# Peptides against a protein of PDB entry 5K2M, part 158

Target 1, 273 residues: chain A of PDB entry 5K2M
Amino acid sequence: MRIGITYTVLRREEMAIKERAGEFGEVVMLHEDDLLFPGNYDLDVVIIRNVSHFKALYTARLFESEGIPTVNSSRLIFEAGDKLFATLRLAGKVPVPEWKAALSEGGALRVPDSLGYPLVSKPVFGSWGRLLAKVNDRDSLEAVLEHRKWMKNPLYGIHYFQEFVEKPGRDIRSYVIGGEFVGAIYRYSNHWITNTARGGKAEPCSDPEVEELSVKAWEAFGEGALAIDIFESEKGLLVNEVNPNMEFKNAARVTGADMAGKLVEYAVEVAKT

## One batch from the design tools (peptide; made by RFdiffusion4, then SolubleMPNN)

Design b2_p24_1_s2 (from b2_p24_1, 12 letters changed)
Fold by OpenDDE base, seed 5:
Structure b2_p24_1_s2 (fold): chain B 273 residues (1-273), chain A 24 residues (1-24)
Amino acid sequence: as target 1 above (273 residues)
Amino acid sequence: SELEELQELFKKSDEDIDVVRRGA
C-alpha cells in the first residue's frame, strides 16, 4: 500500500500521521510545492493535511480526478469547511446555535430583528476565530458590514450570523473518525472566543452526551475525519462548527487517544473500498 | 508563533484565490 500525505507545514500532527502510516505501507510525503497535476501519482490513498482550506479542497479534488481517494474527500472538505454549508448539514440532525444568512447589506441589517443582540458575525471560511465579531448593537453591525465591503474576497459578502451563546468559560472539541468517537476535550478561555491555539488550557471531556452528539454531527456528513466544536449553553449542547482539517496535538496529548493512528486506519480502509 | 505563521499562510491563500479569479 502506498499512502500519500499532502502538507503545507510539517506540524506535530503530520509527523504523527507519517509515523503511523509507515506501519501500513510506503509513505509518500507531498509538500504543496511538489504537487503538479495531472501527475500520474502511484498512490492508493492520500491524506490531506494542507493548511489552506481551499488548497486542501482543490488538492483532494485533483487526486480524485486521477482515481485516488482522499481523506478527507473534496466533498467533505467543501461542505464541512464552510461554516454556512456545515450549518446547513448540521441543522437537520443536531441542535445548532440560531443563525441567519444574508446576501446583502440590506438583508444583514435586518438580522437583529430575528436574532436580537448580541450577535456573532462570522466569515463562512477561516480558522482560529479569525474575523469573528461580537456585534452588540446597530453601530457595530454597520461597522462590520462597512469593513466587509472593502475586503477583496467575494466570500466576505456572504453574511453569516449566529446568536451569541453564553459559554461557561469553555467549549468542547470532539473528534469522530469514520463514524467512531475518538475523544473530546474541554478548551478553557476567559474570552468569548475559545481556542487552544491561542493558549487555552485543554482537559479531557468524558461525557456520554457529548459522544452521542458528536457521532450524530458526523452522521450529518456521513464520511471522513472531523473535529467538532460544541457549546455548552442554557439550551443544552449546541454543535457550533466542524473542521475537516483538524488539529489534534492538544487533544491527543490530553486524552491519550491515538488520533493519528485512527486517521491512518481510516485512510487504509478507504483505500480498500 | 506557530499560530501566527498559520494565520499568515491562510491570508496568502485567500489572496491567491483572488488573483486566480481576476486573472481569468
Scores: peptide ipSAE 0.008, ipTM 0.441, DockQ to the pose 0.064
Fold by OpenDDE base, seed 4:
Structure b2_p24_1_s2 (fold): chain B 273 residues (1-273), chain A 24 residues (1-24)
Amino acid sequence: as target 1 above (273 residues)
Amino acid sequence: SELEELQELFKKSDEDIDVVRRGA
């Protein structure tokens, strides 16, 4: 078994994945600077750990073009890594926050007619709460839309909105790999954007309802390794988003779950199919 | 510094800069 691991930065996650992968076969670390295609790579599977969503997507697709399966697949990265496309998958299977998408400023200005205020404006791509805006009124909406016009990436012209969900000072991040629930954590924050990367505390989450919902959310995609962000709301649990390029350092530390091992085991299974 | 190395690595991608700032 020859396992490739693509990466931008050698984080704790990548180190753990490398270590665990070494138990199953030869490990080939592939920094982004090492990736040239076509490359005639001699690998049985590639674990995609590129930081950029787009780099991860294209890397996966490029390996797939050479007949090498990837974890995650380019399909999964594409569908799960786009917040709108992920919502489209999730909405058919699990409760999600109310959402609207608009393809023009004129359309976006009508979103409050259906969702009301406050809204959350999200880019369809990006991580760590980047470019999330709580939109409390018309003036704020107009400002967000104006700023989006001047952003270079045309995907910023895709206007994705959610209802603002009041959370109990925390959210839930769960992990499902190959359809198996691996673990979950509470992420605490005093800010409406809950992210442990911003210095939030994490605690283990042991809730059967979270486990069931997480698996159902994963089933909306039907493959791969996903981190799942769940909100505790007055309406019950809501699946906010999924991440096909998950960070798990904090979750692994807090839960003791072998996230890296489970990911590698799944990659090995994918290689054998 | 690890931060500078990460910043240099991420200068290539606007998306990657935020990862470094929060991981440090």
Scores: peptide ipSAE 0.011, ipTM 0.447, DockQ to the pose 0.078; fails the geometry check
Fold by OpenDDE base, seed 3:
Structure b2_p24_1_s2 (fold): chain B 273 residues (1-273), chain A 24 residues (1-24)
Amino acid sequence: as target 1 above (273 residues)
Amino acid sequence: SELEELQELFKKSDEDIDVVRRGA
């Protein structure tokens, strides 16, 4: 078996995936600079680890066009990596924060009539809490909308909003690969945006409700490897978002779970189908 | 350092987003 691994930066995750993949066959590391299409790639499966959502999406689709399956698939990256498209899948299966989407400024200005204040403005794409805004009032909403008009990417004209969820100074990140729950962590932060990348503490999360909810959230998509972000709210557990390009270094360290091994095992299964 | 790795990741991710912004 020949396993490709595409990457932008060789992180601890990519090193762990490479090491584990070597136990199953020949490993071919493919930096973004090495990728040209169409190509004559002799690979049974490709694990997509590009940092950029869009580069990951296009890389996956390009390999698929040559008959090489990818983990994750371009379909999954497309649907899960867009916050609005992910919400559309999730909302029919699991509890999610209340949300509204508007396609114009005029529509966006009516969102508080349904969600009230405070609300959260999110871009449909992007990671690590970029361009998240807590909108407390009308003046703040108008300011966010005004700034969006001057952003060049047309996707910033898609206005996605959620209710503001009060969190207990933490959120939950779980991991589901091929339908199997692999593990979960609490991420602590003093900021309303919980992200371990901002200096937050991580602790193991052992909660059967989190496990069940995580599997159900994965089933909304039905394939691949997903990180799932869950909020603890007064209404109970809410699935906030999913990530088809998961970071797992902190989760693997804290839980002791073999995230890289599980990902490779799933990729090997995909290659055999 | 872990911080430098994160900063490099953020930089590259922001650059990639900016490339998408410029191409759209």
Scores: peptide ipSAE 0.009, ipTM 0.414, DockQ to the pose 0.048
Fold by OpenDDE base, seed 2:
Structure b2_p24_1_s2 (fold): chain B 273 residues (1-273), chain A 24 residues (1-24)
Amino acid sequence: as target 1 above (273 residues)
Amino acid sequence: SELEELQELFKKSDEDIDVVRRGA
């Protein structure tokens, strides 16, 4: 078996994936600079670890066009990596924060009529809480919308809003690979944006409700490896978002779960199908 | 142009790389 691993930066995750993949066959590390299509790649499966959502998406689709399956698939990356598209999948299966989408400034200005304040404005793409805004009032909403007008990326014209969820100083990140719950962590933060990359403390989360909800959230997509971000709210657990390009170094460290191994095992199974 | 818009989509993707490189 020949396992490709595409990457932008050789992180701890990519090193772990490489190591585990070596147990199943020949590993071909493919930096973004190595990728040219069509390329006649001799690979049985490719694990997509590009940092960029779009580069990951296109890389996956390009390999698929050559008949090489990817983990994650381009379909999953597309649907899970877009916050709005992910919400559309999740909303019918699991509790999610209340949300609205608007396709114009005029539409966006009416969002508070439905959701009230405070709101969270999100770009449909992006990681690490980038361009998240807590919108407390009309003036803040107008400011966010004004700034979006001058942003060059047309996707900033897609206005995605959630209710602001009060969290107990933490959120949950769980991991589901191939439909199997692998583990979960609490991410502590004094800021309303919780992210371990921003210096948040991580602790193991052992909650059967989190496990059940995480699997259900994964089932909304039905394939691949997902990190799932869950809020503890007054309304109960809410699935906030999913990530098809998951970081897991902190979760693996804290839980002891072999997330890299589980990912490779799943990729090997995908290669056999 | 549509091409310029697509190019800007990819530039932002590079910003994601910079964030990762900075450990954020």
Scores: peptide ipSAE 0.014, ipTM 0.491, DockQ to the pose 0.159; fails the geometry check

Design b2_p24_1_s3 (from b2_p24_1, 15 letters changed)
Fold by OpenDDE base, seed 4:
Structure b2_p24_1_s3 (fold): chain B 273 residues (1-273), chain A 24 residues (1-24)
Amino acid sequence: as target 1 above (273 residues)
Amino acid sequence: MELEELYEKFKKSDEYSDVVRRGS
């Protein structure tokens, strides 16, 4: 078994994955600078750990073009890594926050007619709560839309909105790999954006309802390794988003779950199919 | 230096900023 691991930066997660992968076979670490295609890669599977969503997506697709399966697959990265596309998958399977998408400024200005205020503006791509905006009124909406016009990436012209969900000062991050629930944490924050990458505290979450919902959310995609963000709301549990390029250092530390091992085991399974 | 510290340095780098602009 030859296991590739692509990466942008060697983080605690990548080190753990490398270590666990070494128990199953030969490990080939592939920094982004090492990646040229087409290539003659002698690998049975590649674990995708590129930081950039788009680099991860294209890396996965490029390896797949060489006949090498990836974890996650380019399909999963594409559908799960885009917040709007992920919502489209999730909405038919699990409870999600109310949402609207608009393709123009004129359309976006009508979103409050459906969602009301406050609402949340999200880019369809990005991590760590980047460019999230709580929009409390018309003036704020106009400002967000004006700023988007000056952003270089055309994807910023895709206007994705959610209802603002009141949370109990925390959210839930769960992990499902190959359809198996691996673990979950509470992420605490005094800010409406809860993210451990921004200095939030993490604690173990042991809730059968979270486990069941997490598996159902994963089933909306039907493959791979996903981190799942869940809100505790007045309406009950809501699946906010999923991440096909998950960070898990905090979750692994807090829960003791072998996230890296489970990921590698799944990659080995994928290599054998 | 811990890997976490290395990652935090990376997040503050121009390289990270470029990666982020490209869709992190």
Scores: peptide ipSAE 0.006, ipTM 0.425, DockQ to the pose 0.076; fails the geometry check
Fold by OpenDDE base, seed 1:
Structure b2_p24_1_s3 (fold): chain B 273 residues (1-273), chain A 24 residues (1-24)
Amino acid sequence: as target 1 above (273 residues)
Amino acid sequence: MELEELYEKFKKSDEYSDVVRRGS
C-alpha cells in the first residue's frame, strides 16, 4: 500500500501520521510545492493535512479526480469545514446552539429579533476563533456588518450568527475517526473564546454523554475524521462546530490516544474500499 | 531534509508563531 500525506507545514501531527503510516505501507510525503495536477500519482490513499481549508479541499478533489481516495474526502472537507454547512448537517441530528444565517445586511439586522442579544458573529470559514465577535447590542452589530462590507472575500457577506452560549469556563473538543470515538479534552479559558493556544489548559474528558454525542455528530456526516467542538450549556451539551482538518497534538498528549494511528488505520480502510 | 530539521525550521518561522498565537 502507498499512502500519500499532503501538508503545508510539517507539524507534530504530520510527523506522527507519517510515522504511523509507515507501519502500513510506503509513505509518500507531498508538500504543497510537490502538488501538480493533472498528474500520475501512484497512491492508494491520500491523507490531507494542508493547513488551509481551501487548499485541503482542492487537494482532495484533485486526487479524487485521479481516482485516489482521500482522508478526508473533498465532500467532507467542504461540508464540515464551512460552519454554516456543518450546522445544516448537525442540526438535524444533534443539539446545536440556536443559529441564524442572513445573506444581506438588512437580513442580518433582523437576526436579533430571533436570537436576541448577545450574539456571536462567525465567518463561515476560518479557524482558531478568527473574526469571531460577541455582539452585545445594535451598535456592535452595525459595526461588524460595516466592517464586513469592506472585506474582499465574498464569503464574508454570508452572515452566520449563533446565540451566545454561557460556558463553564471551558469547552470540549472530541475526536471521532471512522465513526469511532478516539478521545476528548476539556479546554479551559477565562475568555469566551476557548483556545488552548491562548493560554488555556487542556485536560482529559471522560464523559459517556460526550462520547455518544460526538459519535452522533460524526454520523451527521457519515465519513472521515472529525474534531468536534462541544459546549456545556444550561440546555445540556451542544455541538458548536466540527473540523475536518483536525489538530490533535495537545489532545493526543493529554489523553494518550493514538489519534495519528487511528487516522492512518481509517485511511487504510478507505484505500481498501 | 530530515523531518525534525523541517520541524525546527517551522518552529522558527513566522508561520509557527501565528499558529501558536491563534490555535491550540
Scores: peptide ipSAE 0.006, ipTM 0.434, DockQ to the pose 0.088
Fold by OpenDDE base, seed 5:
Structure b2_p24_1_s3 (fold): chain B 273 residues (1-273), chain A 24 residues (1-24)
Amino acid sequence: as target 1 above (273 residues)
Amino acid sequence: MELEELYEKFKKSDEYSDVVRRGS
């Protein structure tokens, strides 16, 4: 078996994936600079580890065009990597924060009529809490909308909002690979954005309700490897978002779970299907 | 491309700046 691994930066995750993949077959590391298509690649499966959502999406689709399956698939990357599209999948299966989408500034100004204040403005794409805004009042909403108007990417004109969820100084990140729950962590932060990439501490999360909810969230998509962000709220657990390009360095360290191994095992299963 | 050369190129990219500023 020949396993490709595409990457932008050789992080701890990519090193772990490479090491575990070597136990199953020949590993071919493919940096973004090495990729040309069509390329007639001799690979049974490709694990997608490109940092950019769009680079990952297009890389996956390009390999699929050559008949090579990818983990994750381009379909999953597309649906899960867009916050609005992910919400559409999730909302039918699991509790999610109340949300509204507007396609104009005029529509966006009416969102508080439904969600109230405070609310959270999110771009439909992006990582590490980029361009998230807690909107406390109309003046703040108008400012966010004004700034979005002058952004070059037209996707910033898609206005996605959630209710602001009061969190207990933490959120939960869980991992589901091939439908199997692998592990979960609490991410602690004094900021309303609790992403560990911003210096949050991580602790193990052992909660059967989190496990059940995480699997149900994965089932909304039905394939691949997902990191799932869950909020603890007064309404109970809410699935905030999913990530098809999961980072797991901190989670693996804290839980001891073999996330890299589970990812490779799933990729091998995909290759055999 | 050698890993070291790749890393040096990455450091000069806008993507690296984003990753470093926000963490990975």
Scores: peptide ipSAE 0.007, ipTM 0.398, DockQ to the pose 0.104; fails the geometry check
Fold by OpenDDE base, seed 3:
Order: C-alpha cells, then sequence, then structure tokens
Structure b2_p24_1_s3 (fold): chain B 273 residues (1-273), chain A 24 residues (1-24)
C-alpha cells in the first residue's frame, strides 16, 4: 500500500495522519510545491489536506484524472465545501436553518420578506467564518450588498442568507468518516460566531440525538470524511454546515477519539475498491 | 524548506489564528 498525503502546512492533523498511515504501508508526503500534472505518481490513494478549498478541489480532481482515488473525492469537496450546494443536499434529509438564495441585489433586498430580521449573510465559499455578517436591519443589508458589488470574485454575487439562530453560548461539531460516527464536541463562545480561539472551551458531546443526526447528514453526501456543525435551537437540533477538509486536533484531544486513524483506515478501504 | 521551518512560519500567520479560532 502506497499512501499519498497532500498538504499546505504540516499541522498536528497532518503529523497524526502521517504517523497512522505508516502503519498501513509506505507514506509519500506531497507539499503543494511538489505537485505537477500530468505526473507519474505511484500511489494507491491520496489523502487531501490542502488548506485552500479550491486547491484541495483541483488537487483531488488532478489525481483522479491519473486514476488515483482521493479522500475526500473531488465530487464531495465540491458539493460539501460550497455552503449553498451543501444546504441543497442537507435540506432533503435533516433539519437545517431556514435559508434563502438570491442572484441579484434586487432579489436579495426581498429576502427579509421571508426570513425577517435578524438574518445572517454568508459567502458560499471560504473558511473560518470569513465575511459572515449578522444583518439586523435594512440599512445593514444595503451596506453588505453594496460591498459585495465591489468584491473581485464573481461568486460574491451569489447571495446566500440564513435565519439567525439563537444558541445557548455554544455549538456542536461532530465527525463522521465512511458513515461511522467518530465523535463530537461542544464549542463554547460568548460571541454569536462560536469559535475556540477567543478563549472558548471545547468539551466532549455524548448525545445519541447528535450521533443519529450526524450520520443522517453524512448520508446526504454518501461518502468521505466530514466535520458537521450543529446548532442547538428552540426548534431542536439544526445542521448548519459541513466541512470536507476537517480540522480535528481539539476534538481528538478532548474526546480521545482516533480521528487520524479512522481517516487512514477509510483511505485504505477506498484504495482497495 | 524544512517542514519545521514551514510550520513556524504558519504559526505566525493570520491563517493560523483563523484555524485556531475555528477550533476543531
Amino acid sequence: as target 1 above (273 residues)
Amino acid sequence: MELEELYEKFKKSDEYSDVVRRGS
């Protein structure tokens, strides 16, 4: 077994994946600077760990063009890594926050007629809560739309909105790999955008409802390794988004779950298919 | 460059702060 690992930066996750992959066969570390296509790669499978969504997507597709399967696949990265495309998959299977999409400024100005205020403006792409805006009124909506008109990337012209969900000072992140629930954590924050870096605490989440909902959310896509963000709301549990390029160092530390081992085991299974 | 040097550069970047902030 020959396992490739593509990466931008050697993080704790990539180090753990490398160590676990070494138990199954030969490991080939591939920095972004090492990737040239078409190429002659002698690999059975590639684990995609590029930080950029688009670099991960294209890297996966390029290896697939050489007949080498990837974890995650380019299809999964494409569908799960776009917030709107992910919502389209999820909405048919699990509870999601109310959402609206508009393709023009004129359409976007009518969104509050359906969702009301406050609402959340999200770009369809990007990581770590970049360009998330809580929109409390008409003036704030007009300001967000005006700024989007001058953004260089045409994808900022795709207007995706979600209802504002009141959370109990925390959210849930769960992990499903190859259809198996691996673990979940609570992430605490005093800000409406829940994150652990602003002094936020992570704690283990042991809830059978979270486990069941997480597996159902994964089944909306039907392959790969996903991190799943879940809100606790007055309406019950809501699946907010999924991430096909999962970070797991804090979750692994807090839960004791072998996230890296489960990812490698799944990649080995994919290589044998 | 060495992997250790690359990681040290990453820790000093805004991208690292964003990764830590997302908290998984």
Scores: peptide ipSAE 0.007, ipTM 0.481, DockQ to the pose 0.096; fails the geometry check

Design b2_p24_1_s4 (from b2_p24_1, 14 letters changed)
Fold by OpenDDE base, seed 3:
Structure b2_p24_1_s4 (fold): chain B 273 residues (1-273), chain A 24 residues (1-24)
Amino acid sequence: as target 1 above (273 residues)
Amino acid sequence: SELEELQELYRKSDEDSDWVRRGS
């Protein structure tokens, strides 16, 4: 077994994946600077750990074009890594926050007629809560839309909105790999954007309802390794988003779950199919 | 660079994680 690992930065996650992969076979570390296509790669499977969503997507598709399977697949990265495409998959299977999409400024200005205020503006791509805006009124909506007109990337012209969900000072992040629930954590923050990468405290989450909902959310995509972000709301549990390029160092530390081992085991299974 | 900012974010997150372990 020859296992490739693509990466941008050697984080704790990539080091753990490398260590666990070494128990199953030969490990080939591939920095972004080492990747040229078409190439002659002697690999049975590639674990995709590129930081950029688009670099991860294209890297996966390039290996697949040479007959090498990837974890995650380019299909999964494409569908799960876009917030709108992920919502389209999730909305038919699990509870999600109310949402609206508009393809023009004129359409976006009508979103409050359906969702009301406050609402949340999100880009369809990006990580760590970048360009999330809580929109409390008409003036704030107009300001967000005006700024989007002058942004270089045309994807900022895709206007995705959610209802604002009041949270109890925390959210939930769960992990499902190959259809198996691996673990979950609470992420605490004094800000409406909860993220442990911004200095938030993490605690273990042991809730059977979270486990069941997480597996159902994964089944909306039907493959791969996903982190799942869940809100505790007055309406019950809501699946906010999924991440096909998951960070798990805090979750592994807090829960004691072998996230890296589970990911490698799944990659070995994919290589054998 | 975005990479340097990300590395710094990870460093801070790791330091915070070590602090939580020392206080428990």
Scores: peptide ipSAE 0.008, ipTM 0.437, DockQ to the pose 0.036
Fold by OpenDDE base, seed 1:
Structure b2_p24_1_s4 (fold): chain B 273 residues (1-273), chain A 24 residues (1-24)
Amino acid sequence: as target 1 above (273 residues)
Amino acid sequence: SELEELQELYRKSDEDSDWVRRGS
């Protein structure tokens, strides 16, 4: 078996994936600079680890066009990597924060009529809480919308809002690969944006409800490897978002779970189907 | 930091999206 691994930066995750993949076959590391299409890649499967959501999406689609399956698939990357599209999948299967989408400023200005204040404004793409805004009032909403007009990417014109969820100073990140729960962590922060990449403390999360909910959230997509962000709210557990290009170094360190191994095992399974 | 580097990579990726607009 020949396993490709595409990457932008050789992180701890990519190193671990490479190491584990070597146990199953020949590993071909493919930096973004090595990716030329159309090509003749002799690979049975490709693990997509490009940092950019869009580069990951296009890389997956390009390999698929050559008959090479990818983990994650371009379909999964597309649907899970967009917060709105992910919400559309999740909302029918698991509890999610209340949300609204608007396609114009005029529509966006009416969102508080449904959700009230405070709101959370999110771009449909991006990571690490970039361009997340807590919108407490009309003035703040107008400011966010004004700034969005000047953003060059047309996707910033897609206005995605959630209710503001009061969290107990933490959130949960779980990992589901091939339908199997691999592990979960608490991410602690004094800020309403909880992210371990921003200096948040991580601790193991061992909660059967989290495990069950995480699997159900994965089932909304039905394939691949997903990190799942879950809120603890007064309404119970809410699935906030999913990530098809997961970082797991902190989770692996804290839980001891072999996330890289599970990802490779799943990729090998995909290669055999 | 690794985060800052990744943020910079994403910023550049967003800037590349400007190129798509100029071509359209």
Scores: peptide ipSAE 0.007, ipTM 0.431, DockQ to the pose 0.050; fails the geometry check
Fold by OpenDDE base, seed 5:
Structure b2_p24_1_s4 (fold): chain B 273 residues (1-273), chain A 24 residues (1-24)
Amino acid sequence: as target 1 above (273 residues)
Amino acid sequence: SELEELQELYRKSDEDSDWVRRGS
């Protein structure tokens, strides 16, 4: 078994994955600078750990073009890594926050007629709560739309909005790999954006309802390794988003779950299919 | 900015990598 691991930065997660992969076979670490295609790579599977969503997506597709399966697949990265496309998958299977999408400024200005205020403006791509805005009124909406107009990437012209969900000072991040629930954590923050990457505290989450909902959310995509962000709301649990490039160092530390091992085991299974 | 976030990720990753190298 030859296991590739693509990466941008050697994080704690990549080191853990490398260590566990060594138990199953030969490990080939592939920094982004090492990648050139076509390359005739001699690998049975590649674990995708590129930091950039787009770099991860294209890297996965390039290996697939050489007949090498990836974890995650380019399909999963594409669908799960876009907030709008992920919502489209999730909305048919699990409860999600109310949402609207608009393709113009004029359309976006009508979103409050349906969602009301406050609402949340999200880019369809990006991580760590980047460019999230709580929009409390029309003046704020107009300002967000004006700024988006001058952004260089045309994807910022895709206007995705959610209802603002009042959270109990925390959210939930769960992990499902190959359809198996691996673990979950609470992420605490005094800010409406809860993210452990922004200095939030993490605690174990042991809730059967979270486990069941997390598996159902994974089933909306039907493959791979996903981190799942869940809100506790007055309406019950809501699946906010999924992440196909999951960070898990905090979750692994807090829960004791062998997330790196589970990811490698799944990659080995994918290589054998 | 995206650049600042990436720089912070690099910084944290270097710190974590040094820890793993020292513990092994």
Scores: peptide ipSAE 0.007, ipTM 0.462, DockQ to the pose 0.040
Fold by OpenDDE base, seed 2:
Structure b2_p24_1_s4 (fold): chain B 273 residues (1-273), chain A 24 residues (1-24)
Amino acid sequence: as target 1 above (273 residues)
Amino acid sequence: SELEELQELYRKSDEDSDWVRRGS
């Protein structure tokens, strides 16, 4: 078994994946600078750990074009890594925050007519709460839309909004790999954007409802390894988003779950199919 | 910080996505 691992930077996650992969076979680390296509890659499977969503997507597709399966697949990265596309999958299976999408400023200005205020403006791509805006009123909506006009990436012209969900100072991140629930954590923050990378504390989450909901959310996509962000709301649990390029160092540390091992095990299974 | 480094990587990644505009 020859396992490729593509990466942009060697984070704790990539180091853990490398270490665990070494127990299952030969490991080939592939930095982005090492990737040229078409190439002669002698690999049974590739674990995709590129930081960029688009680089991860294209890397996966390029390996697949050479007959090498990837974890995650390009299909999963495409559907799960776009917040709007992910919402489209999730909305048919699990509770999600109310949302609207608009393709113009004029359309976006009408979003409050349906959802009211406050809103959350999200880019359809990106991580770490970047360019998330809480939109409390018309003036703030106009400001966000004005700024988006001057952004170079045309994807910023896709206006995705959610209702603002009041959270109990935390959210939940769960992990499902190959349809198996691996673990979950609470992420605490004094800010409405909960992310452990921003100095939030993490604690284990042991809730059967979270486990069930997480598996159902994964089933909306039907493959791969996903981190699932869940809100505790007055309406119950809501699946906010999924991440096909999961960070798990905090979750692994806090829960003791072998997330890297589970990812590698799944990759080995994919290689055998 | 690790966060700042990752945020910078994401920023650069977004800038690299300008290719979509060139093909339009």
Scores: peptide ipSAE 0.008, ipTM 0.430, DockQ to the pose 0.056

